# Ledger of designs, part 4: peptides against a protein of PDB entry 4M9S

Target 1, 135 residues: chain A of PDB entry 4M9S
Amino acid sequence: SRGLVGVECITPYSYKSLAMALQRCVEVLSDEDRSALAFAVVMPPGVDIPVKLWSCVIPVDICSNEEEQLDDEVADRLKRLSKRGALLSGKRMPVLTFKIDHIIHMFLKHVVDAQTIANGISILEQRLLEIGNNN

## One batch from the design tools (peptide; made by RFdiffusion4, then SolubleMPNN)

Design b1_p24_2_s1
Fold by OpenDDE base, seed 1:
Structure b1_p24_2_s1 (fold): chain B 135 residues (1-135), chain A 24 residues (1-24)
Amino acid sequence: as target 1 above (135 residues)
Amino acid sequence: DEVKKALERTRKLLREATEAALAR
């Protein structure tokens, strides 16, 4: 049985309807979860990203001194987002990862503040370089 | 367009970091 490759046909109408639905979902989020969603825009769409790398850009309270606790908190936020429609897609094996869809990513590019996007990208690049140098 | 370019720059670094994370 040839699996139907779902051709996501994005019509202008479908996009508008989805944008309205997404906006409603965003409005009911906590401030913390909404912030996490905003910074998801700095990740490439369609790529399974490990939680450790998400933790590079997701804002978390600095009062935690344990890196493991930070990753757990980030994972919890991303899990909550994954339960809200198609905001994120989670995968548990072999490592816990999350992926942002192209459509959601496009939505975020239009609604997230440009300075927030720029800052998030800068933070991500910095953290990735640090990780690379420590390996 | 600027976001796309920035994402492309990070793609290589993300790939390397992802591979390292999966190897742990």
Scores: peptide ipSAE 0.279, ipTM 0.820, DockQ to the pose 0.035
Fold by OpenDDE base, seed 3:
Structure b1_p24_2_s1 (fold): chain B 135 residues (1-135), chain A 24 residues (1-24)
Amino acid sequence: as target 1 above (135 residues)
Amino acid sequence: DEVKKALERTRKLLREATEAALAR
């Protein structure tokens, strides 16, 4: 049981109030950061996920073909999102990971475009299978 | 719903990939 904060936000009223606050936070994001946040919906909530796996779905326009640069750019976007309150939480050790909370995930499921969600899930599954086969 | 089912299908793969990434 993750304490009092999780229980209070389960009421319909608390969810509506939080949704309004989150909508305001999303509106002030850059287009790039908002896109990154949208694709966080494909990740399971409450799980610390390494940046490498986030890079499977976060859209980044990089001129370089170097995988290391992709991870760095993704990490920077996720770090910016983690600084905006409850959107994401980051952990530096032992490996840099980011986590989406259940409430934020529920919010995203309702506001992110259905086609974006479907595409993100498809891309994630494909990339994970490729990673698994190459390991 | 369909989104829930799709997310559940990726959980196993994501867990395995996460474990592999953390082991490096």
Scores: peptide ipSAE 0.282, ipTM 0.819, DockQ to the pose 0.035
Fold by OpenDDE base, seed 5:
Structure b1_p24_2_s1 (fold): chain B 135 residues (1-135), chain A 24 residues (1-24)
Amino acid sequence: as target 1 above (135 residues)
Amino acid sequence: DEVKKALERTRKLLREATEAALAR
């Protein structure tokens, strides 16, 4: 099992029409998918990011620590998000990647708890360094 | 904005990790 605990989201309605529309999309998500969406805020917007790197921050509760199973579960969550109001954009070719758009990222920056964001970024940095050191 | 600053700090690491992941 990998992931972060303690996700909190608050909707400020700074952009009323957009916020309301996005809030409706978020409300119908499962708890797991909503959590995944929250942690998408730690990724830079407009960048196609491989699933393996998404797995560094997306919380997944799996029975096995097998990396392949982790990546598959993360990919499934991200795929579901990409089908809900274009919360993410997925590319299958040449490599499976997902991207968060600037507008969605801006929304998440305002609704996801600041401490959750900070923790997610810290964990991302740590795991990226570990990946880099293993190369 | 702390998020912006943090994203700037991680940009290089993420780029390097992305390139490594895509090279597999």
Scores: peptide ipSAE 0.275, ipTM 0.821, DockQ to the pose 0.033; fails the geometry check
Fold by OpenDDE base, seed 4:
Structure b1_p24_2_s1 (fold): chain B 135 residues (1-135), chain A 24 residues (1-24)
Amino acid sequence: as target 1 above (135 residues)
Amino acid sequence: DEVKKALERTRKLLREATEAALAR
């Protein structure tokens, strides 16, 4: 199956005003959306990434193993995050993509668990290699 | 930092995967 096991994101309150504001935004998210946001750290900032690739790292726990359902659930989570100010930016055309801003990415690098980041990057790389080899 | 290096290593793969996805 694609994706990662959900993790808890813990953030400090000792950062600059922007980080504090972002922390507040993160705290009001659902556990699922907060987890999705945490794993956005493994994506390069400022790049429009298609949902298919997001689904490689966004943790989704659904009963069906159908790939289309996984992508739909991931898209829904990312859409919710994109409506939360500067957290994500979504584009529908020509392909549904989402982008994380540099500032948000820097924030996540400091507040997401280091092991989670490392594991997420490793899994992303593995998934990308698999996709590349299976095309 | 190590995170930055790791992210950079995935850039090429991500670009290739993105291009492949757009070609479908």
Scores: peptide ipSAE 0.278, ipTM 0.819, DockQ to the pose 0.033

## One batch from the design tools (peptide; made by RFdiffusion4, then SolubleMPNN)

Design b1_p25_3_s3 (from b1_p25_3, 20 letters changed)
Fold by OpenDDE base, seed 1:
Structure b1_p25_3_s3 (fold): chain B 135 residues (1-135), chain A 25 residues (1-25)
Amino acid sequence: as target 1 above (135 residues)
Amino acid sequence: DEAAAAEAARAAALAELEAKMAASL
């Protein structure tokens, strides 16, 4: 299946067709990967964001002794999203980053309520402050 | 104590947010 990339190439200006394709791509995700995609709404679109910042918002059920594996597990989820219909764009150099496309971000903003988005941004900000204080 | 209560409240808020995100898609 060409996923979303095929639809974007065929109908780059048809938001309705893209939204239908996105909905179908979302329906076939695991609960974990669907949750990870939803949290991408708190990120600015079109920006290459390092995995460390994604790990501030992507929920991962990891044992406390496996904190070093957090970034790897988050990266694996984001890689799956990148492969499944190109929901994200990954870049490996110079640092592993992921980017959400503007059109996908617009879709997420329409389906996720504004208060939930604001709460997600607040959690991101809190965790960024913790990282800044620990460095 | 206050620190443990604050951490528990944060964990609960995160769990609620995750549930809302899951319900959005």
Scores: peptide ipSAE 0.377, ipTM 0.805, DockQ to the pose 0.025
Fold by OpenDDE base, seed 3:
Structure b1_p25_3_s3 (fold): chain B 135 residues (1-135), chain A 25 residues (1-25)
Amino acid sequence: as target 1 above (135 residues)
Amino acid sequence: DEAAAAEAARAAALAELEAKMAASL
């Protein structure tokens, strides 16, 4: 298992090899997991984010309006992403959280257009306000 | 030509990811 070695000098060669590795990881994902990965660009990198906040942006079609089922389905997707190429880092205690690394986030930011990112942030902000009003 | 083909394949895979994100918003 060659872990992504630490912040050594980012050479153009290192960037090209990273892009190829990420492409291979994306290609083997399901359509659902690829969609979840795309929306991870909306999140700030290097921050442990609770599943509840991920559920604000990860697209899930659930048969029931049960909030618990939404969080469980989102958590399953994020868990698959954490296992496949270490695209995310999961933490179970004290609360279930997921974190996107800076290098993965930087990669996504270059491939997703700025308007799509801005729209995703707007949706996140709106849903956060709705959660705040319902508490 | 092999390097160009690899770059084109990467660009296509990334464009697909972007398109899926845009469609889900």
Scores: peptide ipSAE 0.060, ipTM 0.602, DockQ to the pose 0.134
Fold by OpenDDE base, seed 4:
Structure b1_p25_3_s3 (fold): chain B 135 residues (1-135), chain A 25 residues (1-25)
Amino acid sequence: as target 1 above (135 residues)
Amino acid sequence: DEAAAAEAARAAALAELEAKMAASL
């Protein structure tokens, strides 16, 4: 078990003020976008993560089981989050990726239950194994 | 049948996680 050494994020902002600002940003999200944001807690912070990997954990109700439609819908949700208080950072090149910053990730770790996070990581690991077996 | 059961269990686990995540924010 490689303990994720908690990267202490030093912020010039007080935790309370940042948490309040983030809470306000979260409150104005749709239920779907809020759910997507919650799942970002299972991702390592500060890493540019391809949409394909985000699609392993972001819950979407698609009418088709086509992977392309899944990735597109996930990308749209993540794009919305990136526009809302910079909750995520998107890059288009060389591949479409999204990153959660350490400070936002730390906030999510305080609001999401530790067991729920652990379960989310387990689900991610399972889905990654499925992708790996199909390659 | 076993693969279908495993996928159903995975889907149920995801749905439970979704509910817990939604309740946390």
Scores: peptide ipSAE 0.182, ipTM 0.716, DockQ to the pose 0.024
Fold by OpenDDE base, seed 5:
Structure b1_p25_3_s3 (fold): chain B 135 residues (1-135), chain A 25 residues (1-25)
Amino acid sequence: as target 1 above (135 residues)
Amino acid sequence: DEAAAAEAARAAALAELEAKMAASL
C-alpha cells in the first residue's frame, strides 16, 4: 500500500521533542497555511501526491470555481509549507507533487481535531467519487 | 464508535486515493 509502508520509529521522548519543535513551526504559519497543513493529515504519508488530489482536501477560498485557479492556489500553499520547516516535500517533474513525511503525519494525527479529520475524509471521498464519475 | 467509523472511512478513502493516484501518475 502506498504511504502505509513506513517504520514510524519514534520514541516517546523523540516524539515529545519533535512535537514541541513542530508546534513552534505551526504557530508561525498564517491561518490559511495552518488549515492546509491540518487537512494534510487526510493524505497517506510517504506518497508523492499530485496537486489535483491535494485540491480535493485543502480548503481554498477563491473568487472563481475555476479548477485551474484552485490548483494554482493549492500549489502555492503547499510550496509555502514545503519551505517552512520542511513540513512537505515537493517534486516538480514529471508532475507537480507533494508528500507528507510519516513523522509529520504522525504529529498531525495527534494534534488535529478529530472532527476536522473526519470531515476531511468525507470531503476526500466525495470528491474522489466526482473525479471518478467525470473520467 | 465515531473514531472507529472514521478510521474505517479513512482506510476506504485511502484505498480509493491510491487507485486514483496510480491512474493519474
Scores: peptide ipSAE 0.018, ipTM 0.489, DockQ to the pose 0.025

Design b1_p25_3_s4 (from b1_p25_3, 12 letters changed)
Fold by OpenDDE base, seed 1:
Structure b1_p25_3_s4 (fold): chain B 135 residues (1-135), chain A 25 residues (1-25)
Amino acid sequence: as target 1 above (135 residues)
Amino acid sequence: SEEEERREEEERRLEELRRKMEENL
């Protein structure tokens, strides 16, 4: 199971007005979309990341373990996040990618709990090793 | 402080991830 426990959104973010606006955007998300956004914190900001790499860390509990279904579910979540304006930017050509901006990434580093960040890093480290060994 | 050390380690790990991810892009 790709279940990741608990997302906390508490911020000492120095830019209070921006933080409040972003917090409001986060609060209206579904639990699944909010979880996906939280784990975006482990992605490098300003980089167009393929869905395959997003799928390494985005938690998916309901769909089958088939890679194609996992990627589709992850893509749907990221697409919904991209429709929320500043949260993510999507690019369809030549490959479907999503990018987190520096400001959003900085916000997430402050509001996502330390354990969730650590877990996300560890998961991504492990999955990248597996991908590298299978190539 | 322990919190500063934790943040520094987190940043180090994120930078290494970035490097590894770029190799797979």
Scores: peptide ipSAE 0.589, ipTM 0.923, DockQ to the pose 0.025
Fold by OpenDDE base, seed 2:
Order: C-alpha cells, then sequence, then structure tokens
Structure b1_p25_3_s4 (fold): chain B 135 residues (1-135), chain A 25 residues (1-25)
C-alpha cells in the first residue's frame, strides 16, 4: 500500500498521546490530502520550503501539467493541511512556503510506508538535479 | 538487520536532500 499506513501507530515515542492525536487528524483527511502529508516526510523538517519544491513530490492527478496550475493545486492541499492543527505551517512572505515541524516529521517517519518514502526520496533527488542543472 | 540498514540508508538520503535543498534556499 502507498501513503500513510492505516495501521495502528506503533511508535517508540515517549509522546504516545501526541501520536494518537496526530493519527486521528490523519484519519479524517481526504485521500488527496493524506497523500500530500505522506510525501511531506521527505522534506527537511524546520525549513520553510517553497511551493515549487513541494510540487516536485506531491502527486496531483486532477489538474493539467501546467506549472502554475500544479503549484496552485499543491498550495491548496498544503493550505488545508496547515489548517489541521500543527501538521504544517504556512508563510506568505516573502514567498509562499510551507514547513513541517520536527515532531510531525518524526511521526511520519514511523507511519508512512517504506516504499512511499523511498519513492518520494527518489523523485525529489531527480527533480533537484533537474532544477540544479537549469540554474 | 536488513530493516536497520534500510532505515540507515533512508536517513542518509534524507540528510543529503536536506543539504542540497538548504544550499538552494
Amino acid sequence: as target 1 above (135 residues)
Amino acid sequence: SEEEERREEEERRLEELRRKMEENL
């Protein structure tokens, strides 16, 4: 299976209560938003990441391949996640960015399936190479 | 174990991504 594992969150956490609360938040997400959250695991925690970089890894199957539409759809998903408590933090200035906190990132490393993590890493590695070659 | 090795490799790759991304931000 891909994405967040619908299995009981077994974490070595000292913060089991927080993990349970986060699991409840994840369970009420749409499939699209849950998928976006799963791929947030490959982003560096505590860093304000531009939407452009998020769009490299977040799967979008609805909008056209136009970069502007892709960024808009990704931004909408990330905005919804940012409204679900502490899942993400959005910042509009100087540029639109989103940040995953260390605690959420640590949670995701335990609940996102290994294949999804590996896929996300591979995709981001490839996209960063492409961006780096164009700059 | 194989699972431990997988997790270590995953962490290594994530750290490298972090470095590359931070250099471009």
Scores: peptide ipSAE 0.588, ipTM 0.922, DockQ to the pose 0.025
Fold by OpenDDE base, seed 5:
Structure b1_p25_3_s4 (fold): chain B 135 residues (1-135), chain A 25 residues (1-25)
Amino acid sequence: as target 1 above (135 residues)
Amino acid sequence: SEEEERREEEERRLEELRRKMEENL
């Protein structure tokens, strides 16, 4: 998927300077971290989401078949994003969670490729169904 | 328009995901 648009986007954002700053922040990310950020668009904004649920949609190219290692890799990516310009907010206690803010979420809805959004939704729908059936 | 319909469907699916995720939190 294309993930985030690499070209400066024209958005209806009232704060054009903020959008430009966010775009610059996205451009300096690694490909893996940028992809992780793109898929954050399918998460509900303002909600502390546990790493387990993030791991349902964050793509990992090289990972063992151990779920623990997958969660650790996803957590590392999300931690890096949380250290970059408030892209995400991390919380360690009581459970390790990450949250996307409404402003960042709105930005992503304008700059993430429509196919990436659709894919992320479909993946999350399937994974949530699997989790629900395994409980 | 087709683009508006696409966005409306996207929002519907995202809202349903939100509901399902909250049930699993």
Scores: peptide ipSAE 0.585, ipTM 0.922, DockQ to the pose 0.024; fails the geometry check
Fold by OpenDDE base, seed 3:
Structure b1_p25_3_s4 (fold): chain B 135 residues (1-135), chain A 25 residues (1-25)
Amino acid sequence: as target 1 above (135 residues)
Amino acid sequence: SEEEERREEEERRLEELRRKMEENL
């Protein structure tokens, strides 16, 4: 299966309380939001990333294939994640962007399945090529 | 080790993605 590993995370963090808090935050997420969070591991930490680029990686099952609707659905998921502690930080202006911080990114690298990371990288590589070729 | 090689390849691919993403920012 894709997404976060169901096994209890043993992190190298000195602050076990932080790791525990992050794990608790992940556990209470819906499957959809947890999947979105997992794929955040392929984003560069500390960078404000436009929703358009997030939508290249975050899977959406049921909504229309129209890019605008996909962006809206992805934005809703990322907004929910931003409300769950420090998982993501959002900016509304001038363009809606979301950022993963370094500490969360490091956590995800330890708990996200290696195949999920590889898949996310491959998907993003393909989508960026498509965007580049269509410009 | 195989795990080290996997991690190095992952990091290489992520760095290339970062470069390509910057072109769209």
Scores: peptide ipSAE 0.586, ipTM 0.923, DockQ to the pose 0.023

Design b1_p25_4_s3 (from b1_p25_4, 11 letters changed)
Fold by OpenDDE base, seed 1:
Structure b1_p25_4_s3 (fold): chain B 135 residues (1-135), chain A 25 residues (1-25)
Amino acid sequence: as target 1 above (135 residues)
Amino acid sequence: EEEEERRRREEERRRRFYKYFRPVP
């Protein structure tokens, strides 16, 4: 599995072909994993982001109020995405983090619904403020 | 019947995709 990291979209045609391939990859995802990928667009590309921050924007339908279960479920989704077409890159040490590549992020910016992006940003901002006020 | 079922599955897949995504330009 050659990491998409080396694919420079040199031509509009290459971009369209890559976009079509990525669209097909996204279409075969579960509804949960696809939702997670959609909201991944609000994260800065090329940065190793801790799971705790991902959990601020990744929608999870958990009946449990335990924050630890939320992070585990989010981590599982992100792990599945990392295995499918290298949509994400995961690191386990020292802290479990995931990174979205610039190419994937650029694709998501073009294909994710504008309202979804706006909602994701709003949710992230709200959650970050809540975390900041509790410290 | 098999072609109609395939078409329905493709339409459902498309609907699920477009919940959060728009068509690739």
Scores: peptide ipSAE 0.278, ipTM 0.730, DockQ to the pose 0.614
Fold by OpenDDE base, seed 5:
Structure b1_p25_4_s3 (fold): chain B 135 residues (1-135), chain A 25 residues (1-25)
Amino acid sequence: as target 1 above (135 residues)
Amino acid sequence: EEEEERRRREEERRRRFYKYFRPVP
């Protein structure tokens, strides 16, 4: 599995083959991991995003409302995605962050449902305002 | 029977994909 990080130029042919490969990778994900990947489209590509911000948009079913448990569950999903086809890249220091690559983000913009994107953006904006008001 | 089972599994994967994803034109 050669990481997509090295593809500087995507030809239409390379794009089609890559899109087919990515589609197959998405189809074999669990429903939870696939949901997480869908909402990853609302994040800016090429930026190391803290898990706390990912937790604003990634849908999680948790037994506790504790923020630490939410972040841990989200981190586990993002870690699984990072191990599958280089969908995400993670950094542990100084803070646990995940980054979506431009190629993966471009793919998601084409394949994720428009209503899902709109909902994800709305939820992110709302939760960022709440975080900002509590600081 | 094995081809029908393969087809069913593929249709189920497709249905799960389209929950959050749209067909690529």
Scores: peptide ipSAE 0.276, ipTM 0.732, DockQ to the pose 0.606
Fold by OpenDDE base, seed 2:
Structure b1_p25_4_s3 (fold): chain B 135 residues (1-135), chain A 25 residues (1-25)
Amino acid sequence: as target 1 above (135 residues)
Amino acid sequence: EEEEERRRREEERRRRFYKYFRPVP
């Protein structure tokens, strides 16, 4: 898979072709990975975000109350997304982080359902408040 | 039969896509 790293949307036509390619890429994802990608829209683009913060918004169907297992499962999903068309960029050092590209984020803002975006923002805000109050 | 099955699989993929995504105009 030629990484989308370096695809510049120079023209509206380029954007449409990229959007079509990205849509096809998203359609072939698993339901879990597609859900993770949808909620990635709530993250700021171009910022290395720790897995712990990703775990605040990425839906996981695992009923395990263990926070450590949640982070591992989220990390695995994000790793899969990073391998599929460079939807995300991962860094292992100094802390495991993932970054959404501006182009991918712009695409997601246009194609993710408005209610999903609103729900994701609400969830992130709630979880950040909880983390902030515990620190 | 193979074309109908392929079409059905494509429709199922589209349905799963639109769970969280809106149609690209």
Scores: peptide ipSAE 0.278, ipTM 0.732, DockQ to the pose 0.611
Fold by OpenDDE base, seed 3:
Structure b1_p25_4_s3 (fold): chain B 135 residues (1-135), chain A 25 residues (1-25)
Amino acid sequence: as target 1 above (135 residues)
Amino acid sequence: EEEEERRRREEERRRRFYKYFRPVP
C-alpha cells in the first residue's frame, strides 16, 4: 500500500477524489474502528504518538481497568486502521507508536463532527491531567 | 430485491458514518 505521504493534492479534483475515496474507506470500517479514527483527529498530525496516549482518547467498550488490555485493544484498532487505506502509520520500534498523516488529519478535521472533536479534546485533556497528577 | 437491499445497506453505512462524521462539503 503506497503511503499517502507522497501524494500532494495538486488539484482540487485530486483532493475531491481523495476525500471521496477516504470517505468510502471510513464508511466500510467497523463501528469501533470508525470511532477510533474519528478521535484520531485530536492528535497532532505527523507525530509518532505512543499507544498509551492513543488509549486516552480512543473509546473502548471494554470496561477493563487493566491498562494493559486497554492498550492492546487500542493497538489492535490502530493496526487495523494502518492496514486500511493508509489511515495511520505504525512503528513498532523502539516503542509502539502510530502517526496520523497530515492529509488524513486534514480530511478528518473537515468530516468529523464538531461535538466529537470537542469531546475528544476534553477527554484527552482530562486524561493527561490525571496522568500528570499521578506522577 | 437486491437493489433495495443494497440501498438499505448503504443507508445503514451512512447512518453509522454520521454518528461521528458530518457530510463532506
Scores: peptide ipSAE 0.279, ipTM 0.737, DockQ to the pose 0.607

Design b1_p25_5_s2
Fold by OpenDDE base, seed 5:
Structure b1_p25_5_s2 (fold): chain B 135 residues (1-135), chain A 25 residues (1-25)
Amino acid sequence: as target 1 above (135 residues)
Amino acid sequence: DEVKRALAKTRELLSKVTKKVLEKL
């Protein structure tokens, strides 16, 4: 796919300023939120995705495997990312969803390891199959 | 340049956490 460097940015930020701003944002994130941000690249950009699907790829270390607790923790992480540099956009109604913008997604594709992305996609596919079989 | 350094630093920070996650899976 085409890299960020070759794309005309439609944001008010230049590529240079955006890269620096995103670096600073990542530097102040916790390791947990950094992990959430990294694996957010697995999702398609520009789509409002429900928390349940985000929970399939966002890494969470919880003692309970209860889905409710998982979704709540994932939602909290995504909310923090939404507040910090507008890395995501959240909607509360009608269903809680989060969306990653194209420019942020493109940036993540530049800085997240290709193997990590591939692994994340594989994990998502497996978990989606499990959800589909249980419904 | 500054852009390349910013990208490299961000890559480093994210790589550290993602590798740890993948090792636990």
Scores: peptide ipSAE 0.624, ipTM 0.937, DockQ to the pose 0.602
Fold by OpenDDE base, seed 1:
Structure b1_p25_5_s2 (fold): chain B 135 residues (1-135), chain A 25 residues (1-25)
Amino acid sequence: as target 1 above (135 residues)
Amino acid sequence: DEVKRALAKTRELLSKVTKKVLEKL
């Protein structure tokens, strides 16, 4: 399982260092990737989540009628986040999944607007219900 | 102070994009 081990921040970043690191990471992200990062806070931390579920909350500007294209776009964004500052951890096998770390998630809760979080949760719940009913 | 500044800056950057997203939804 070659997880995209982002740059192993081998160094136990102090809380202080992590906040600064996150700022630097966010500053260099595209708006699309920033959006993806922000809405990642909606997901539970420490859980390997399939891209299909990530696609329920990650904003995609490109309207594609093909579900596969949406998942691919989301996957690309999450991959970039995994590479940039190890914001996420990805696993390719057996199914492509991404996980947000507890520490990163905690920081996101402090910086993402409460209304955004609430809206994201609502959207996720709605879309999960739709997926569940269509299956 | 550095942490607070970092958090504030990050919040600002993320809020800009999330507000735009929510307006489109």
Scores: peptide ipSAE 0.619, ipTM 0.938, DockQ to the pose 0.503
Fold by OpenDDE base, seed 4:
Structure b1_p25_5_s2 (fold): chain B 135 residues (1-135), chain A 25 residues (1-25)
Amino acid sequence: as target 1 above (135 residues)
Amino acid sequence: DEVKRALAKTRELLSKVTKKVLEKL
């Protein structure tokens, strides 16, 4: 399914307004982008994280097993999240990275299921080990 | 209150998609 295009959300600093703003943002996201947002909670806030590491936790349904396509799709999702409500911030130089801020991360911890978070962390750990072993 | 409702709605929306993801893993 496609998310609603053209709706930009802002994230006020107050918790009350933030909750409402984020609800509106989530309501207009596609299921794919919602999934990306949910699993973003697994990452530490305030850190510029390379797309390769994001790809370890962001769910992507691709027909190809090509890693290059996976990273591109993940990057596109993260870019959309960055644009819609500044849910993430991206940097292109020197390496393409994305960062989740502390307040968004804190909110996600309140709305993402605890079991999902735990599973996401486990998946990240497993895939990081695999990456580490292959290098 | 409105905050609780917003949180609940967001939880619902995210839970739907994350449940599907986890079922596929």
Scores: peptide ipSAE 0.624, ipTM 0.938, DockQ to the pose 0.445
Fold by OpenDDE base, seed 2:
Structure b1_p25_5_s2 (fold): chain B 135 residues (1-135), chain A 25 residues (1-25)
Amino acid sequence: as target 1 above (135 residues)
Amino acid sequence: DEVKRALAKTRELLSKVTKKVLEKL
């Protein structure tokens, strides 16, 4: 299995702000989608990132050797998130990519646990190195 | 290969960003 087991992303924001609206969106997500969203915080905002690289950090309950299945599952999660307002933006051409908006990224930095962020970054870096070495 | 190029470019960007983020945490 790649990634981390489901992480809760909950913020104490009140219904008085955009942050609260986002919090409500997060709360109604499935555990899997919420985890995916949480780990989106490790991605640079405003950058179109291929699904293959998202798969480095998005938790998926499948064998790491099942690369195609992993990418498909990750893509599905990211697609669902992209349909939840401005959480993510997807592009299909030239390759399937997703990007996180700056506003959403800022939100996540406030609501995702710092240790989770640090772990996610470490995992991403490690896996990016692996991809680079195997390419 | 467009995918390979995208991956390479993104890797570089991610490496830089992750480093900066780690420094701020």
Scores: peptide ipSAE 0.191, ipTM 0.735, DockQ to the pose 0.024

